# Designs tried in a protein design run: peptides against a protein of PDB entry 6D0Y. Part 63

Target 1, 225 residues: chain A of PDB entry 6D0Y
Amino acid sequence: ETEDHLESLICKVGEKSACSLESNLEGLAGVLEADLPNYKSKILRLLCTVARLLPEKLTIYTTLVGLLNARNYNFGGEFVEAMIRQLKESLKANNYNEAVYLVRFLSDLVNCHVIAAPSMVAMFENFVSVTQEEDVPQVRRDWYVYAFLSSLPWVGKELYEKKDAEMDRIFANTESYLKRRQKTHVPMLQVWTADKPHPQEEYLDCLWAQIQKLKKDRWQERHIL

## One batch from the design tools (peptide; made by RFdiffusion4, then SolubleMPNN)

Design b2_p15_4_s4 (from b2_p15_4, 5 letters changed)
Fold by OpenDDE base, seed 3:
Order: structure tokens, then C-alpha cells, then sequence
Structure b2_p15_4_s4 (fold): chain B 225 residues (1-225), chain A 15 residues (1-15)
């Protein structure tokens, strides 16, 4: 297959088809595996691009990478390495929106058996350790805590099943930081409920409470209308 | 989701 055809296949996966999404993903994984000897670099670049630029297809592409990783472990590793490089570049460039999404994407790759749970725990430990750095703006500390907490809906269950003690330590450190940090109170958009019986909660405190509830609910999230 | 459930089963089969 040609490079252009590969691009089309990768970019259009998940779109309307006569076949099921699952069948298409499995088929595409097979096609990509077969073409790796000739187009590995191109396929790698394409997957990194769609992973970064199409957040609406997060689960589709994490699944695809999971399937491909199972077929070619080395390529899966190269993909993760590329994504980590991109994350580092985003952080260096202060592109925090891209960075947080990349962390979330990597988090879901744990569920796809592409990234080992201990590796993800180590990443989160590194993030939360920023809260202990001296002479660092609170906004930076807050972001790393946010990146950690906001990724847990995707990977919290898996990490607690395999690394509960380490996760508890990270949670304790996070809680400690949240208690001692300066609270910020800014007007927020009325998005969820028109009738708010209590004052607007600070975003990190609110997120913390939500994650605590999620943890209590065994990481099963309920859809909110 | 349905996709997530499928991939879990599928990845177990491929292992």
C-alpha cells in the first residue's frame, strides 16, 4: 500500500463503514503491521499526529495502538517513546493543554497494555514531586497536580489494582499540597447547574473531591446529563 | 464503553 493510502486509513478509522468499528480496527492493525517493514517511520508519524490532533478519537487510537503493540512490541515501544518526547516538548513550550491531553492519552495506553502500570505510577510520582520543588510558581505546581488528577478517570482503576500502596502515597502527597496551597477564587461559567446551593469550589479542590468520589465508587464513572 | 470491553477481550486473546 502507498503512503497516501495509509494516511487515509489511519485518519478515517472510526468513520461510518459497512463493517463494525472493532472489525475495522483489527483489520487496520493487520494492515499497518504488514506495512511496517516498508513504512514504519511514516506510520509512526501518522499515529503520533492523529493521537495528538484528534482528541475525540482517543479511545479509537489507543485501541489501535494496543492492537498494533500486541502484534509488534518494538513498534509499540517506539510509539510510546515518540509520545513521551512530544509530551516533553509540549511542557518545555508551555503548551499545557496539549500536554495534559498527552498525559491522558498515555494513561489510557495503560489500559491497552502498551504502558506498564509501574511506569505510569512513576510518571505521576514525578508530576506530584513538582509540588515539593522550591522557588517554583504555584501555577506550575497546580498544573502537575491537575494533570495527575485529571488523568485518573482513565487509569485510576488499573493503577490502584496493581500499585495501591504507591498510589496512596501519591494521593497523600497531593492532599497535603492541596491543603497548604493558596486558594484561588475566580468567577466561573455557569455550566452544570443553574441552581448552586453552595459557593463555587476552587477548581483543584473540586477536582480532588470528584476524584475522591470516583475512587470511593471503585473508579466507575456515572454519566452526567 | 463497548469498544473498551471489546479491546480488553481482544488483547487478552492476542497475548
Amino acid sequence: as target 1 above (225 residues)
Amino acid sequence: SELEEWREKKLEEIK
Scores: peptide ipSAE 0.573, ipTM 0.938, DockQ to the pose 0.036
Fold by OpenDDE base, seed 5:
Structure b2_p15_4_s4 (fold): chain B 225 residues (1-225), chain A 15 residues (1-15)
Amino acid sequence: as target 1 above (225 residues)
Amino acid sequence: SELEEWREKKLEEIK
């Protein structure tokens, strides 16, 4: 495949076709594997790009990387390294929205057997440890907590199954920080009507409550009507 | 999701 054609294939995966999504993903993984000897760098760049620019296809591309990693273990490692570099660059550029999404993407790669659970736990430990740093703006501390908590819907189940004790320590540290941090309350608009409306809460406190509930429910999401 | 279920099965088979 030519470079241009590879770009098209990667960007359009998940769109309507005569074949199932699963079949298309498996097929594309095979195509990419075959082209790695000639286009590894290009494929790496393309996958990093779509991972960043197409958040609506997160599961599609993590799955693709998982399939590809199963075929070529070294490539999977190189992809993760590239994503970590991108994460560092995003943080350096104060692009927190991109950064948090990258963390979420990496989190789902644990489910794809691309990143080991202990490695992700270590990353989250590092994130939460920022809350203990002195002379750091609270916005930075808050972001790392947010990045951790907001990623748990994707990986919390797996991490607790394998590293429950370590995760509990991270949760304890997170809870401690949330209790002592300065809270800023802003007016909130409730767009939906629910039988049990949520009380007005600071954003991180609200997220914490949601994650605690998710954890209690064994990481199974419930539908809200 | 259906994709996630398939993925779990597929990746386990490949291992």
Scores: peptide ipSAE 0.568, ipTM 0.936, DockQ to the pose 0.036
Fold by OpenDDE base, seed 1:
Structure b2_p15_4_s4 (fold): chain B 225 residues (1-225), chain A 15 residues (1-15)
Amino acid sequence: as target 1 above (225 residues)
Amino acid sequence: SELEEWREKKLEEIK
């Protein structure tokens, strides 16, 4: 395969074809594996690029990486390392939208058996530990909590199945922080009934409530967060 | 999703 052809195959996966998506993904994984000896660096860069720039295909590319990792776990490891480097670069560049998406992508890689559950737990522990740092602005602390909570729809179930005690600790620390943090009073539209008015909630408090509900529902989503 | 269900089964077979 030529480099241009590989780019086309990777970028166009998931588009309408005569074959099923699953078949296409499995086939592509095989093609990529076979071409690693000649195009490893290019394939790595391409996968990182589409993983970063095509959020609408998150599940497609995490699945592809999962299949490829199963065939070549060394390459899977290199991909994860590259993604972690990209996450760090995004954070340094203050590109927090990209950063949070990368965290979600990495979260879904746990479901694909590319990242071990303990490693993801450790990452979230590191995120939440920022809330305990006094020299960090609250806006930064809030973002790490947001990144953690907003990723749980993708990985919360798996992490609680394997690391429930550790996750409970992280939740407790998160709850403690949310209770103590300075809340901003911003006007917002509120859904309420005359008989049961709902108090105004800050965004993180709202997200926390939604995640608590999701946890209570055994991580089965009814609506997209 | 359907894809997620498929990959779970597929990866379990390979593992």
Scores: peptide ipSAE 0.569, ipTM 0.936, DockQ to the pose 0.036
Fold by OpenDDE base, seed 2:
Structure b2_p15_4_s4 (fold): chain B 225 residues (1-225), chain A 15 residues (1-15)
Amino acid sequence: as target 1 above (225 residues)
Amino acid sequence: SELEEWREKKLEEIK
């Protein structure tokens, strides 16, 4: 495969095809594996790129990486390392949107057996621990909590199945932080009813409530049609 | 999702 062709194959996976998505993914994993000796660096870069820039295809690409990792364990490790480096770079550049996508991607890689559950728990512990650090802006603390909570739809089930005690601790720490953090109120967006007025819920509080509900529902997501 | 179910089975199979 040519370098340009590989790019096309990777970028277009999941699009309309005569074959099933599963067949295409399995086939592509095989193609990529075969081309690693010649195009490892390019494939690595391409996968990192689509992981960052195409969040709508997160499950497709994590699945692809999972399949590829099963075929070539070393490459899987190199990919994770590259993604971690990219995450660090994104954080340094204050590119929070990219960073959160990367965290979600890494989270779903746990489901693909690319990243071990304990490693992901450790990452989330590190994230939430930032809330306990002094001399850190709240916006930074908030982001780490956001990154953690917003990734749980992808990995919460797996982590609670394997590391429930550790996850409970992280949740407790998160809840504690959310209770004591300064909240931004937007009065003009408040919903006022005669009988039960309520302010617009702060975004982290809203997310927390959503995650609590998801947890209560045993991490079963409902699709909005 | 269907994809997630498939990959779980597939990865278990090749593991």
Scores: peptide ipSAE 0.570, ipTM 0.937, DockQ to the pose 0.035

Design b2_p15_5_s1 (from b2_p15_5, 8 letters changed)
Fold by OpenDDE base, seed 5:
Structure b2_p15_5_s1 (fold): chain B 225 residues (1-225), chain A 15 residues (1-15)
Amino acid sequence: as target 1 above (225 residues)
Amino acid sequence: SLEEENQKRLKKALE
């Protein structure tokens, strides 16, 4: 009964209530901490599950994990380890969509003080280093670059504040790879200007341009959705 | 400290 209740609380967090989201998350973190002695494995599994299956609540659950980590650093570490294991399993299963989302989730955990910035930089260095491996298909190399670039909206500011030199090196290596890789053109939805449609770009080149703009804007998103 | 130990473990896990 208690386990079912925990599942309900975790799954429904962020729903409308009389209290602020932050207050609700703090309360839930306290409840989960109190139940860790008896239900650590269950809570760990639940958090991993919602982190993977509810991408619309990414910031809610990263915040929750951050609050819980502040209360119990050991559990926070176990959670990250579990997520890394899941990432590795997703990659082995060629589930690239899940894998890239997990990288984004881990990236936002840096903002929540669960993962140290230098550790995330090291992870991205490892990702980009794959582009230098000759025995790896380009689709795999492209994925690592995509995973890196697509995660920067969540963590780029923090990483550049703490590890600017290392990040510049990663960017230089990324740019070099993008210039020399084989490009594939596929049909895409066109974005129109006033009188002329935007030229179709390869997806990584497009993403690179977006990230360069974001970096130039000091990692502040100013566009209107 | 527990925090330091955790960060060391996390660093290793992310490699």
Scores: peptide ipSAE 0.036, ipTM 0.732, DockQ to the pose 0.022
Fold by OpenDDE base, seed 3:
Structure b2_p15_5_s1 (fold): chain B 225 residues (1-225), chain A 15 residues (1-15)
Amino acid sequence: as target 1 above (225 residues)
Amino acid sequence: SLEEENQKRLKKALE
């Protein structure tokens, strides 16, 4: 049955193959495009599912969606809409782990030419704007900043190349928030290294420092964050 | 069909 076969193909892409990953992705994109007239809804659901549930294959599926989007822009749009809807649902449910991954996935879709850079900038502007809302718990404000910063390794270069002024504004607002937010009060933990002892750094401050360094390095990642 | 051929090709490539 063709429908069942599609599920298998989508789920197994990127696994051991006699061909290159690139050729397999291109081939799968062709197969999926050809079957869209008959199985669009099923294919859409499958892609959303694997995009959400298989984080180890993030770049595989973003690339696949990019290829499909190039073949069928409408389908690419429907996929993005579905993913955004899922993100909104995750946020409403306070499912931060799923939500942050979805933001990263969407971020990489910018590199795959599925989402426009200005749209992603707008999303991040909306995220950081939450830090200005007093009726929102800090934990939620912190999450939006985290979601923004933690996604920049995937998309920061592209966004700064195209929207540097807007990104600088977002960074300024982020920095301002990080300075004024209440940091968690925990006993100071000293990390001892052969070179120098240092205190444990707050997670957002640490991430901020890492992103600042990444930015300084022209978004060329040298180390795993 | 073209679809069938594509699927067959991809299936073989993944084996």
Scores: peptide ipSAE 0.013, ipTM 0.504, DockQ to the pose 0.136
Fold by OpenDDE base, seed 4:
Structure b2_p15_5_s1 (fold): chain B 225 residues (1-225), chain A 15 residues (1-15)
Amino acid sequence: as target 1 above (225 residues)
Amino acid sequence: SLEEENQKRLKKALE
């Protein structure tokens, strides 16, 4: 069965092979392109599934989609649309774990030339704009900020290279929100080292500090976030 | 970085 074969190929890409990962991805992209006329819907579904369920292979599948998009831009567009639809569904269902990962996946698709930088900026603008809405619980506002900040390791460099002014506005709005939001702070809990006491920080404040450092370091990671 | 790794892989694959 050809469909089963496609599933196997997609699910197993990146596993141990005699060939390089790049070669395998290019080969798979070619196979998928050739089968689009007959199995477009199946391939779309499979790619969306692995994108959602195999976070350990994020860069593998974003790269694959990038290669496939280069071969067939229409399919790439359909894939993005499917992923956006899934993101919306996840948000409506309050499935924040899936949603945040989808945002990260979409973010990395910018690097793969599947999603344009302005489009991703617009998405992040929409996320941060939620913090300005009056009838939204803080937990939801916090999530959008978290989704934005936690995605920047994947796409921050690209977005600042192309849309620095817009990104600065988003950062300013984010900072403003973080300063005024309600926080649960436990100052009594600290990690003490000989020279560097580290107080316990609220998770968004901590993430913000990490992202600010990353930005300052020109998006070159010195440690895994 | 994760971004750089992805870009590197993509670039190599497209060559």
Scores: peptide ipSAE 0.025, ipTM 0.652, DockQ to the pose 0.042
Fold by OpenDDE base, seed 1:
Structure b2_p15_5_s1 (fold): chain B 225 residues (1-225), chain A 15 residues (1-15)
Amino acid sequence: as target 1 above (225 residues)
Amino acid sequence: SLEEENQKRLKKALE
């Protein structure tokens, strides 16, 4: 395959086809594996690019990387390292939207057997540990908590099955932070039932409540968070 | 195994 053709194949995977998505992904993984000796750097860059720029295809590309990792573990590792470097760069550039998406992407890679559960737990431990640093602005501390909590719909079940004690410690630290953090009181929309006023909840407190409910439901999601 | 070595590398990168 030429470089241009590889780009087309990677970008268009998951689109309408006579074959199943699983079949197409398996086929593409085989093609990419075969071309790694000649185009490893290009393929690596392409996968990183589509992973970052096409969030609507998150599960497609995590699955593809999972299949490719099973064929070539070294390449899978290089891909994850590249994504982590990109995450660090996004944070340095204050691109928080890209950064949080990358965390979610990495989280789903645990389900695809690319990243081990203990490694993801370690990342989340690092995130939540930022809340204990006094020299860090609260807005940044809040972001790390948000990145952690908002990623749990993708990986919470797996992490609790394998590292429940560590996850409980992370949750305890998160809860402690949420109780002591400064809350900005801004006029917000209120939902009114017939006789009961319901003020809009602060976004992190709301997310925390949703995640606790999800955990209680054994990570079976009944609605999109 | 190669998988184990790769996961060790990933663990280090994620810390």
Scores: peptide ipSAE 0.031, ipTM 0.715, DockQ to the pose 0.022

Design b2_p15_5_s2 (from b2_p15_5, 7 letters changed)
Fold by OpenDDE base, seed 3:
Structure b2_p15_5_s2 (fold): chain B 225 residues (1-225), chain A 15 residues (1-15)
Amino acid sequence: as target 1 above (225 residues)
Amino acid sequence: SMEEKNQKRLEEALK
């Protein structure tokens, strides 16, 4: 395979094909593995790029990385390191939108057995610990809580299966923070539904309620969050 | 779903 062809294959995976997506992913993983000796750096860069810039294909690329990691653990590790480095850079630059997506991507990599559950728990512990820092703006504290909660649809089940005690502690700390934080001051707005009117809910409180319901439902997603 | 199929494929690959 030529370098240009590899780029095309990686970028177009998941698009309409005569073959199943599963077979295409397995085939691509095999092609990439075979070409790592010659194009490792290029393949790594390409995977990082599509992982970052194509959120609509999140599960496609996490699965691809999972398959590739199973074939070449060392390369999988290098990919994770590159993504974590990108996350750190995004956080330093206060690029919250990119950073939160990267956290979600990494979360789904746990589900794909690329990242260990304890490592992700440690990351979330670090995120929630920011809520205890008084010299940090609330907007930043809120973001870390948001990043944590918004990633749980992808990894909550796995983390509670393996680290339930630690997760319960993180949840307790999160709940405590949400109770004591200042909520955004907006006029009293009511959302009228066909069945029941209700007041507008603050975004983190709303997300918290959704995650609590998801947890109660044993992490089986019934509705779009 | 696509996700379920992908997970199954990954699990099979990890065996």
Scores: peptide ipSAE 0.023, ipTM 0.605, DockQ to the pose 0.049
Fold by OpenDDE base, seed 2:
Structure b2_p15_5_s2 (fold): chain B 225 residues (1-225), chain A 15 residues (1-15)
Amino acid sequence: as target 1 above (225 residues)
Amino acid sequence: SMEEKNQKRLEEALK
């Protein structure tokens, strides 16, 4: 396969085909594996790019990486390392939207057996620990909580199945932070009704409530958050 | 195993 062809294959995977998505992914994983000796760097870059820029195909590419990791664990590791580097770069550049998506992507990689559940738990512990740091802006603390909570739809089930005690601790710490954090605009965010003004939930509080509901529903989503 | 090595590598990367 040429580099251009590889790019096309990677970018177009998941599109409608006569074959099943699973078959296409397996086939592509095989092609990529075979081409790693010649195009490892290019394939790595391409996968990182599509993983970063095509959020609508998150599960497609996490699955692809999972399949590829099963074939070549070293490459899978290099991919994760590249994604972590990208995450760090995004954070340094204050690109929090990209950063949070990367966390979600990494989270779903747990389901694809690329990242172990304990490792992801450790990451989230680190994230939530930022809330305990002094001399950091609340926006930073909020982001890490947001990154954690917003990733749970992709990995919460797996993490609670394997690390329930640790997850409960993280949740407790998160709840504690949410209760004590400053909510500067909450009073301004309200729905006026004829009977009573109803304060609108702050975005993290809202997300927390959604995640609590999801947890209660045993991580079975009935709607897209 | 390769998996164990990779796991350790990933754990370090995730710190």
Scores: peptide ipSAE 0.045, ipTM 0.752, DockQ to the pose 0.022
Fold by OpenDDE base, seed 4:
Structure b2_p15_5_s2 (fold): chain B 225 residues (1-225), chain A 15 residues (1-15)
Amino acid sequence: as target 1 above (225 residues)
Amino acid sequence: SMEEKNQKRLEEALK
């Protein structure tokens, strides 16, 4: 395989074909594994790029990485390290949109057996611990809570199955923070109807309510968050 | 094992 061909294969996976997606992913994983001795760095870079820039294919690429990890655990580890590095870079650059998506991607890697549940719990513990930091802007605290909560649709079920006590502690800390944080409300933007008033809700409070409902529903989504 | 070694590396990376 040529380097350019690898790029094409990785970028186009999941597109219409005569074979099933699962078959295509397995085939691609085999091709990539075989080419690791020659193109490891390129493959790592390509996977990180598509993971970052093609959010519509999140589950495709997490699955692909899962398949690759099963074939080569060392490569899987290097990929995760690269993603963590990218996450740190995004945070330093205040690219919060990219950062939150990377957290979601990493979260789904737990389902693909690339990242262990305890490791993801540890990451979320670190995120929520930011709420306890002194002399930091609330926007920083809010973002880490947002990143945590926004990722739970992808990994909450798995984490509670394996680390329920730790997750409960994280939830308790999150709830405590949400109760004490400063909130901005704009009543003039409230939608009002005679039968169904819809008060404006702060975005983190709204997300918290949605996640609490999801948790109550045993992490079975009834609607898209 | 390779899996255990990799897991430790991942844990460190995620801290």
Scores: peptide ipSAE 0.042, ipTM 0.746, DockQ to the pose 0.022
Fold by OpenDDE base, seed 1:
Structure b2_p15_5_s2 (fold): chain B 225 residues (1-225), chain A 15 residues (1-15)
Amino acid sequence: as target 1 above (225 residues)
Amino acid sequence: SMEEKNQKRLEEALK
């Protein structure tokens, strides 16, 4: 395959086809594996690019990487390293939207057997540990908590099945932080019932409540968070 | 295992 053709194949995977998505992904993984000796760097860059720029295809590309990792675990490792580097660069550039998406992408890679559960737990421990630092602005601390909590719909079940004690410690630290953090009182929308006013809940408190409910429901999601 | 190898790589990348 030429470099241009590889780009087309990677970008268009998941689009309408006579074959199943699973079949197409398996086929593409085979093509990419065969071309790694000649185009490893190009393929790596392409996968990183589509992973970052096409969030609507998150599960497609995590699955593809999972299949490719099963064929060539060295390449899978290099891909993960590249994504971690990109995450660090996004944070340095204050691109928080890209950064949080990358965390979610990495989270789903645990389900695809690319990243081990203990490694993801370690990442989340690092995130939540930022809340204990005095020299970090609250806005940054809030972001790390948000990145952690908002990723749990993708990986919370797996992490609690394998590292429940560690996850409980992370949750305890998160809860402690949420109780002591400064809450900004801004005029917010209020939902009014006939007899009971209900002010809009603060976004992190709301997310925390949603995640606790999800955990209680054994990570079976009834609605999109 | 492949998973263990990738775990080590990820841990190194997270430093």
Scores: peptide ipSAE 0.050, ipTM 0.773, DockQ to the pose 0.021

